# Peptides against a protein of PDB entry 8HF1, part 128

Target 1, 320 residues: chain A of PDB entry 8HF1
Amino acid sequence: NVMLYATKPTEVMVSFPHQEQVLTVTRLISAEIEKFYVSLDLMNIGVQPIRRSKSLQCLRDPSKKSFVKQLFNDFLYQMKEYGIYAASIAIISLIVEFDIKRRQAETLSVKLMHRTALTLCEKIRHLLVQKLQDMTYDDDDDNVNTEEVIMNFSTPKVQRFLMSLKVSFADKDPKDICCLVFVERRYTCKCIYGLLLNYIQSTPELRNVLTPQFMVGRNNISPDFESVLERKWQKSAIQQFRDGNANLMICSSVLEEGIDVQACNHVFILDPVKTFNMYVQSKGRARTTEAKFVLFTADKEREKTIQQIYQYRKAHNDIA

## One batch from the design tools (peptide; made by RFdiffusion4, then SolubleMPNN)

Design b2_p18_7_s1 (from b2_p18_7, 9 letters changed)
Fold by OpenDDE base, seed 3:
Structure b2_p18_7_s1 (fold): chain B 320 residues (1-320), chain A 18 residues (1-18)
Amino acid sequence: as target 1 above (320 residues)
Amino acid sequence: RPVYTEEDILEDLDELLK
């Protein structure tokens, strides 16, 4: 019985400066969303035609407004945590969602609510794209997807993440790469995927090296809300990663669901590790020889992060 | 732009926990 000693991955930390990017555009966008919330709270959407009990009608109204607020709050989080370039990609997902909800609206009042949300998203998109274009010195170069624009309009965390990818993977054989990137939120997964596609395409050293995919965990909400399209996408993305047609997979809470992904040589944790289970499960995917497990921390949280990892290592050794 | 090496960006946690 050769006990295959599971080779422990090399654990690596990347520090980034804690900068609050106080851009005028981010303040304007936040103020427009807050103004919209005041308007949304005043909207009467309660006239739903479905003859369900009065109690169920009163519960349906808050749920639709709460869902609209959740999407904008998730957008504001992504703009703060990842920067205005990532926000320009994230807003497209809101536009698509509100257009679907507008088309599916059972009442004129609900249709109007989703139309108003959609109009705000279009305004936000224009403000973000205009700000990205203001740094292109040449009025004629409509291409906001350069390495320079991506780096300048990303947070220090995202800048250090992109630098870590470039240093780790520049001019390597794509067959030697099996990389996982973990993010906290479902919508962040798609946003970072779009950012990486543009960054890889603009970076010659990575263009033929990294092929990204993304996988969103199953919504713990009723399986009825997973569109047939989302389920097909997840199956296709996993299969492409297994077949080696993709070598970088962006994941959210997927490991908690027991998704069988192959052993990886790189695991990046882009967002803070909040639980011991997340630490052990994510680290447990870095199983190849010379595998790297990479954590990101703000300079202000560096000492606290080191202490937390020490506690997790101790707890893991006490169970092993 | 300063060409960062792998060592300039990636800190070994085993060295930090000693």
Scores: peptide ipSAE 0.302, ipTM 0.826, DockQ to the pose 0.833
Fold by OpenDDE base, seed 4:
Structure b2_p18_7_s1 (fold): chain B 320 residues (1-320), chain A 18 residues (1-18)
Amino acid sequence: as target 1 above (320 residues)
Amino acid sequence: RPVYTEEDILEDLDELLK
């Protein structure tokens, strides 16, 4: 029961400027996805058999089209919230998913639908990579994975997050670090993981200090839909973090209910805290006074965030 | 590159709530 330990970690706020990345490439990508949705709605994929999964009454999404739209909507969210660099990693996850779905397609029409989605993802990937390369004035290094490129093509929130990691962990002993990073969405875990791998590799002060891992939250729909591979990966990731082979774990909010992770000395909440339960459960992972609980807020939402945390602290003290 | 300190980036919420 995480609520019973009235641990008072140091609560920290990081402010970032609200900057809408008004990039022409972002507008072009959004317009291409919208055109694809119109085309997708016109596709006849036939009547999908409603296969009841044996265990859960949850009607599988009867439309294989809605799953395709969900993945692109999640991608658009990641591009907006984390930036062009994060989007270049996020699109790879869509490519992998649509290739799997294309291979598993029982009908030619469904196979064609996933092929069309895959073709759009490759176009989007090309547009993103081209934009990352356009800022590398030095013709010689095709490496878009530099600290400079990552920072320049990340949102102010992600920039401040990476800066916070650097100032908190530069040249520290890896054994002294136990860090959690909470994100709202399942797919964001993979995206931020890929971004952190590249950032850590490009940052000498962090390269031998931080070893990231991510946890794929359980699919809300059914454990039966989780691939055996994803479940094995999740178990391995948790074990690596418990054994100290990984010292930074990226988690979605869905992990609040069931994953016994050890006490951590750093907890980063990268996305807005939406509920009192999320505040208490995430803060309850920081179990010492020396532990840091770090929140991120846009400057325009600073006062609202401060007032919300005050209300959560008051409510927490009334139940402790 | 500007060398940011921890204090330059991290604001204590206990100080902000006073």
Scores: peptide ipSAE 0.340, ipTM 0.846, DockQ to the pose 0.837; fails the geometry check
Fold by OpenDDE base, seed 2:
Structure b2_p18_7_s1 (fold): chain B 320 residues (1-320), chain A 18 residues (1-18)
Amino acid sequence: as target 1 above (320 residues)
Amino acid sequence: RPVYTEEDILEDLDELLK
């Protein structure tokens, strides 16, 4: 009876101060988006031609406006949860999406709607970049990608995450690292990936240590919405992580979607653990003898988080 | 900048659950 003692990962908690970054720029951006929603509701986009495509979602006027609002609401979430620096990366994804939708528009009214959304995104991008440049004496875009700018314009959660990466991986052998970073939302993967690329490049102790990739789950998005490029990127990213060409993978809900990722020695849960299944599955990826499972919590939610983890541990022991 | 150690940032949940 070789009791395969499944080596339980060391479970670690990182607390961060609950500071709402009350920046004038974030208030201005939120107000501009709200004004845009009022204008969007008044836009007559007319009855769209029924494409014979199987997805009923493309057929109704509300769906196109709803999608535009969803993207801006997701952006507002990214800005609130991760900070202005992350938002400056997140807005680029909206620009790309609205430009695609503008080009794919079947009517002039829909084309105009996406053009108006795109114009707002460019204004938001300018406001964000200008705010990042306020810390630099030089107006050059390249100067905003410093460790200092990233840290100062990130939320306390992201600051503690970056600090946790630095203390965990500084000057380590890249081959000894197999790291997962779990985030709740699909768009967060791209945003945090871009942030990490810039942070790693600006941090000498990590530059030759961490090679990040990102992966988005397949199942939550109609295969019609995943560009051929995104599907190619996902396959390439997974393969690079399997081959050891990447040693840090940012992922959303990947374990629930049946994407087979190898056993890791580090698992970071950047967003709150909302379900028992997420806890068990993500923890179940930390399988090495020295594996760490790292949770992030606001100081105000610390006690509640500890109690929730206790309940999950108890429930896991009752089923295991 | 204060050099944070791993111990300064990372709290063991097994100690917190005791």
Scores: peptide ipSAE 0.328, ipTM 0.840, DockQ to the pose 0.839
Fold by OpenDDE base, seed 5:
Structure b2_p18_7_s1 (fold): chain B 320 residues (1-320), chain A 18 residues (1-18)
Amino acid sequence: as target 1 above (320 residues)
Amino acid sequence: RPVYTEEDILEDLDELLK
């Protein structure tokens, strides 16, 4: 029994200052969403007829209000965790989703609800873009996608992540890079993907070095609501990463479900590691010689993170 | 632009766990 000593990746930690970005714009956006929730709770949308479709989701929220609140709560989380620049990308995903739901609405009341949500998203988008333009002399929308604007309107976590990518991959051969970036939430994959596209395009040292893709988990909740487009995108993104046409993949917990991806030389965990399984599965993708496994932690949580990783390492060594 | 090195940003967990 040759115990193939799986080459253990070098485990690296990146610390970032915990800054609560108390911006007036973020407070205004949060207050507008809260006002919208009060108005949403007062809306009589009626009991939607339970369509006999076996999709378990139609049974859980007869008003479809919880789904609207979930999208805005996910947006608020992204704005808090990743910053205003990431939020400006995240809001576009909400606009697209609410426009789809508005068009699919079976009742005037549901159509009005999604229209009101969409109007709020457009207001939020305007507030975010206006704030990004405060650092630009030119009113051109393209000027908000500079390295400087991205860095200044990102949280310390995202700043340190982008810095870590730059120092790790500047002027490298794209063929020598196989990178995974793990995030907790499905919507974060697309948000960080859009941020990385703009950052890479604005950063000469990473331009033509990194080609990102993203993979969203199968929504276990409704295979019927996964657009044929989303399923095609997932298959295409995985294939591009396998073929080497993409060398950085942003994913959520999806790779825990047994998606066969190549051995990677870099694995970044952008969000906190919450489970031993996540630690083992994500670390287990860093299998090349000299592979790096990079964790991010707030300074205030540094000691707790170190202790947790120690426990995971111990438990992993006891099983191996 | 401040030239950050890997050493300025990346901490080895094996050193931190000693």
Scores: peptide ipSAE 0.287, ipTM 0.818, DockQ to the pose 0.840

Design b2_p18_7_s2 (from b2_p18_7, 7 letters changed)
Fold by OpenDDE base, seed 2:
Structure b2_p18_7_s2 (fold): chain B 320 residues (1-320), chain A 18 residues (1-18)
Amino acid sequence: as target 1 above (320 residues)
Amino acid sequence: MPSYTEEDLFEDLDELLK
């Protein structure tokens, strides 16, 4: 009985200081979003024509306002968890979404609602970009995409993540790298992807080493044009990763949705491991002999994280 | 920026769980 001891990945923890970047700009942005929510609640968008389309979500007036609030709440989460540099990328996704919804608006009142949301997004974008430019002598948008600006305007978690990538992959052969980065939220995938593209371009040791892609979970059962584009993108991204044209994949909940990715030598868990299934499935992708499974934790949550991993290991050994 | 090494950043969980 050759027990093929599946080589367990080396499990690594990276601690980061819990520093709330209380920037004046983040307070201003939060206050503008709160003011917008008050105005949004007062908006009469009227009874929307019931499209006969099978999606129950289109039927009720609260759903459209709720979607707008969800996008801004997700943006506020990105800004808090990843920093203002990541937020400058995340706000572009909101602009795109609200422009699509503005064009798809069946009523003038709904069109106006999405226009007001867009105006706020453009104001937020300007505030973020202006703050990134405070470190540059030149007002050019291209000058904000430096390693220094990215690092200084990222949270300690993101700083430690970028440092961990640099120490792990500097001057390595791209063919020897198969890296997964897990994030909790769908919108984080695009945000961290954009951040990584800029970071890799600004970091000579990584520029020809890492080729990132992202995939978003299939949660959009919606047959909308956006969901078709996202499905095409997802299929293309997975194929590029399988073909070795990309060697770093950013994903959210992909393993739970039955998306099969190859065995990897590096798995980074950027957000807290909240479930046993997430732990087992993500760890189960680190299958090479030298595979690393890297967790990020705040210093304040370090002991709690260690105990949680101990419990997950015990539970996994009791089932296996 | 200080040049961090893997040893400076990475703590082995098998050592921490002992």
Scores: peptide ipSAE 0.536, ipTM 0.925, DockQ to the pose 0.845
Fold by OpenDDE base, seed 1:
Structure b2_p18_7_s2 (fold): chain B 320 residues (1-320), chain A 18 residues (1-18)
Amino acid sequence: as target 1 above (320 residues)
Amino acid sequence: MPSYTEEDLFEDLDELLK
C-alpha cells in the first residue's frame, strides 16, 4: 500500500502557455481522418464471428471499426497534446498496428478496411515529415531529429518538459538519476519514448546521461501474440530500470497494477493528475525529501491545478 | 536558446499553497 509511506518529495509545478498549434497540416490531417470516417461508416465488413475467447471480457469490437476510429482518435489527441513532432512518431505505431491487422484479417472486406486505414497513415506520415523538413534548410540533411526541430514542432507542454529534463539532468552522473515520467495514455508512452530518444541523441548534455525506457500498461486484451510481446517488453524494461541500465522510465498508470518500481529521485507528471489515486501512487514513488515531484499545467488551468493538489494533499493527510 | 535554470521553470507548490 503506497499510502503507508510518508513521502515528502519537493512538489513542483511547471507552467506552460496554452497554444493551439493551428497549422495548415494539422487541419488537413484532421480533415482527411474525418473523410476516412465517413468512408469507414459506409464500408460493409459483414458480421464478424465473435470468437468467444472464454476468459477476459475484452469486447473485441465485433465490427472492428470502433478500434480503427479509436486509434485515429488517439493519434489526433497526441498531435494536439504533444505536437507535430510527436505525431510523426505516433503515426508509425498506427502503421504497424494496421499492417498487423491487415495481415491477420479473416475477410477481404476487413483486409480492405485496414489497407485503407494504412494508406491514410502513410499519407499522414508523409505530410508530417514534409512539414518537419521545412525547417531543415539543407536539402541534403534529411535529419529532422535535431533539438531545434523537436522543440519547434512540440507543444509548449512538451517544450517545458524537455527544458525541465535538460535543466535537471545536464552533465549529471547517470547513476545518480532515477526518473519516472507518467503519462495518461498507453500509446503516449511509446510516442514520448521515441521523442526522448531523438531529443537525448540530439542534446550533447544528455546523450550519455539519460537512458530512457517505457512501460506499456497491460491491456487486458486477450493473450494475443501482441500481449505476450508487450508483457515480455514490460518485464525487460522494468528489469533494465531496476538494474540501472535505464534511468528514465515512461509509464502510464501501470504502477497501479502492482508493478514495484524502486524509489525515484524525479517523478514527472506530464499529463494532468485526474484522480487522487494517481496523485498518491505517483508521488509515492518520490520517497526522499531530495526527490522532486513535477507537475505540468497550462497557465489557464494553473489555479485549478493548485486547488486540486491542495484537495489531494488534504485528503491524503486525513487518511494518513 | 536561453539557458533556463530550475528557478526559471520550477515553482514550489508549498509556496503556492500558502
Scores: peptide ipSAE 0.532, ipTM 0.923, DockQ to the pose 0.849
Fold by OpenDDE base, seed 5:
Structure b2_p18_7_s2 (fold): chain B 320 residues (1-320), chain A 18 residues (1-18)
Amino acid sequence: as target 1 above (320 residues)
Amino acid sequence: MPSYTEEDLFEDLDELLK
C-alpha cells in the first residue's frame, strides 16, 4: 500500500470572512439570466432529431436547453464563489462555447437560442468590465488586470488564496515549487488559471516564479464532444507539469482518476473538501519533505471543517 | 497592502485538533 509510507504533510487551514458580494452589477446580471431562463422555457426548439450517435446524452435533452442553463448556472456559481473579476474571465469561456454551439446548430431555432445566449454573455461581459474599470482612471482594457483590481473584485476566499500564494512563493526558485490547486468544477480550473496568469503578471514577486497550467476534467458527457483541442491541451498541460515547464497545476477531480503526477510540496484545496476520497487523494499528492496541505474555509464553516477533517484523519488512520 | 505572513494566514490543523 504505497500510501502508508508517504511523509505526512503539514495540514494548514486558512479562514476567510463570509462576505456576500452584494454588488448592484451581480444582482443585475442574475436578473438578466433569470429573464433569459423564462424566455428560454417559452422557446419551442422542437424535438432534436436523435442522431444515432451512441452517446446516451443526445437522448437526455431534446431541446439542448439544459446545457445552456448549466453553463449560466456554473457562471453564476463562479461569480458568487470567486467574485466579479473571476466572472469576467469565466464569461469569455461561455462566449466561446455558445459561439461554437451556434455554428454547430443543425436547426434555425437552436441557432437562435445560442445566439440569444451569446448576446446575453456579451452584455454580461460589458457590465463586468465596466465595473472593473470603476477603479481605473484610464479607459485602457489592459488596466483592469492590476493586482489591486484583482484583489478588490475577488471574494475573500480568492483574496486569501492569492495572499497565501504570495507568502508561500514570493522570490522562490521556480524549480523548488511543485504546487497543486484543487477546485470542484471543471470551469473553475480555467477561470482560476486566467485569474492567476493576470495576478502573477501583475505581482513582481511571483513573476517568473510561478508558471500555472490547468487540467479540465474529462467531459463525462461525451468523449465525442471533447474537442480534439481540449484533449491535446490536457495532455500538453500534464506533460508541461511533468517536465517542470509548469510548476502550478489547477485541477478538479481529474487527479482522482490516477493521473500520475509528481510528488508535490504544496497542495491547495480552494473549494470545500466534500469526500474522504478527495481528502486522501489530494493530501496523498503532498509527499515531499515539508509538504503543505492547505485548506480554505469560511469563518462560519470553520468548526464544521475542523470536525470533518478530524473524521477524515481518524478514518485514514483506521485503514493505514 | 499589509504584508501578510504565513503566521497571519495559516492555522496548523494539528494544533486545532488537540
Scores: peptide ipSAE 0.532, ipTM 0.923, DockQ to the pose 0.849
Fold by OpenDDE base, seed 3:
Structure b2_p18_7_s2 (fold): chain B 320 residues (1-320), chain A 18 residues (1-18)
Amino acid sequence: as target 1 above (320 residues)
Amino acid sequence: MPSYTEEDLFEDLDELLK
């Protein structure tokens, strides 16, 4: 019985400068959302039925004001954490979601609420796209999807992430790459996926090397909210990654132990590691001999991150 | 843009924890 000593991945930290990019456009967008919240609180949408599911997570009816606020708060978080370019992609997901809910609205008041939210999203999209175009010197180059525009309108964290991908994978054989990217939030998976598609297409060294996919973890929320389409898409994305048709997978949750994903040679943790379980389970996917486990930290949080990883390593060695 | 190397971006955590 050769105990195959599971080769420990090389654990790497990437530091990025903490820059609060306070752009005028981000302040304007935040002010418009706050103004909308005041108007939303004054809207009479009637008594929404509370579906008491037994799980303590109040399944917020998607028609409730609180759900509308959650989507805009998640958007504001993405704009702050990933930058204006990522926000221009994230806002499209809100537009799609509010249009679906507007069509599904059972009452005129709920329909009007979603219409007002949709109009705000269209205004935000216009402000973001206009700001991306202001850096294209040539009025005629409508292509806001250049490497330069993506880098300039991304946060330092996202810039260092993209640079880390370029350095790690430039001109490599796509068959030798099996990469996981972990993010904290469900909506971030789709946003970072859209950003990566545009970045890869604009970067010749990566265009035929990286093929990204994303997977949203199964919400422990009722299987009823996962559309049949979302479940089919998740199965297809996993299958493409298993078949080697995709070599980079973006995930918001640790892939449950039962997702037999091939041994990965790269695991990127884009957002802060908040739990011991997230650390152990994500690191446990980097199983090749030369596997890298890459963490991102702000310079201000560097010492705290190092101490946290030390504590997690100690706890893992005490259990093993 | 300065051509960053892996050495410029990547700090080994085993070296930092010694």
Scores: peptide ipSAE 0.541, ipTM 0.925, DockQ to the pose 0.843

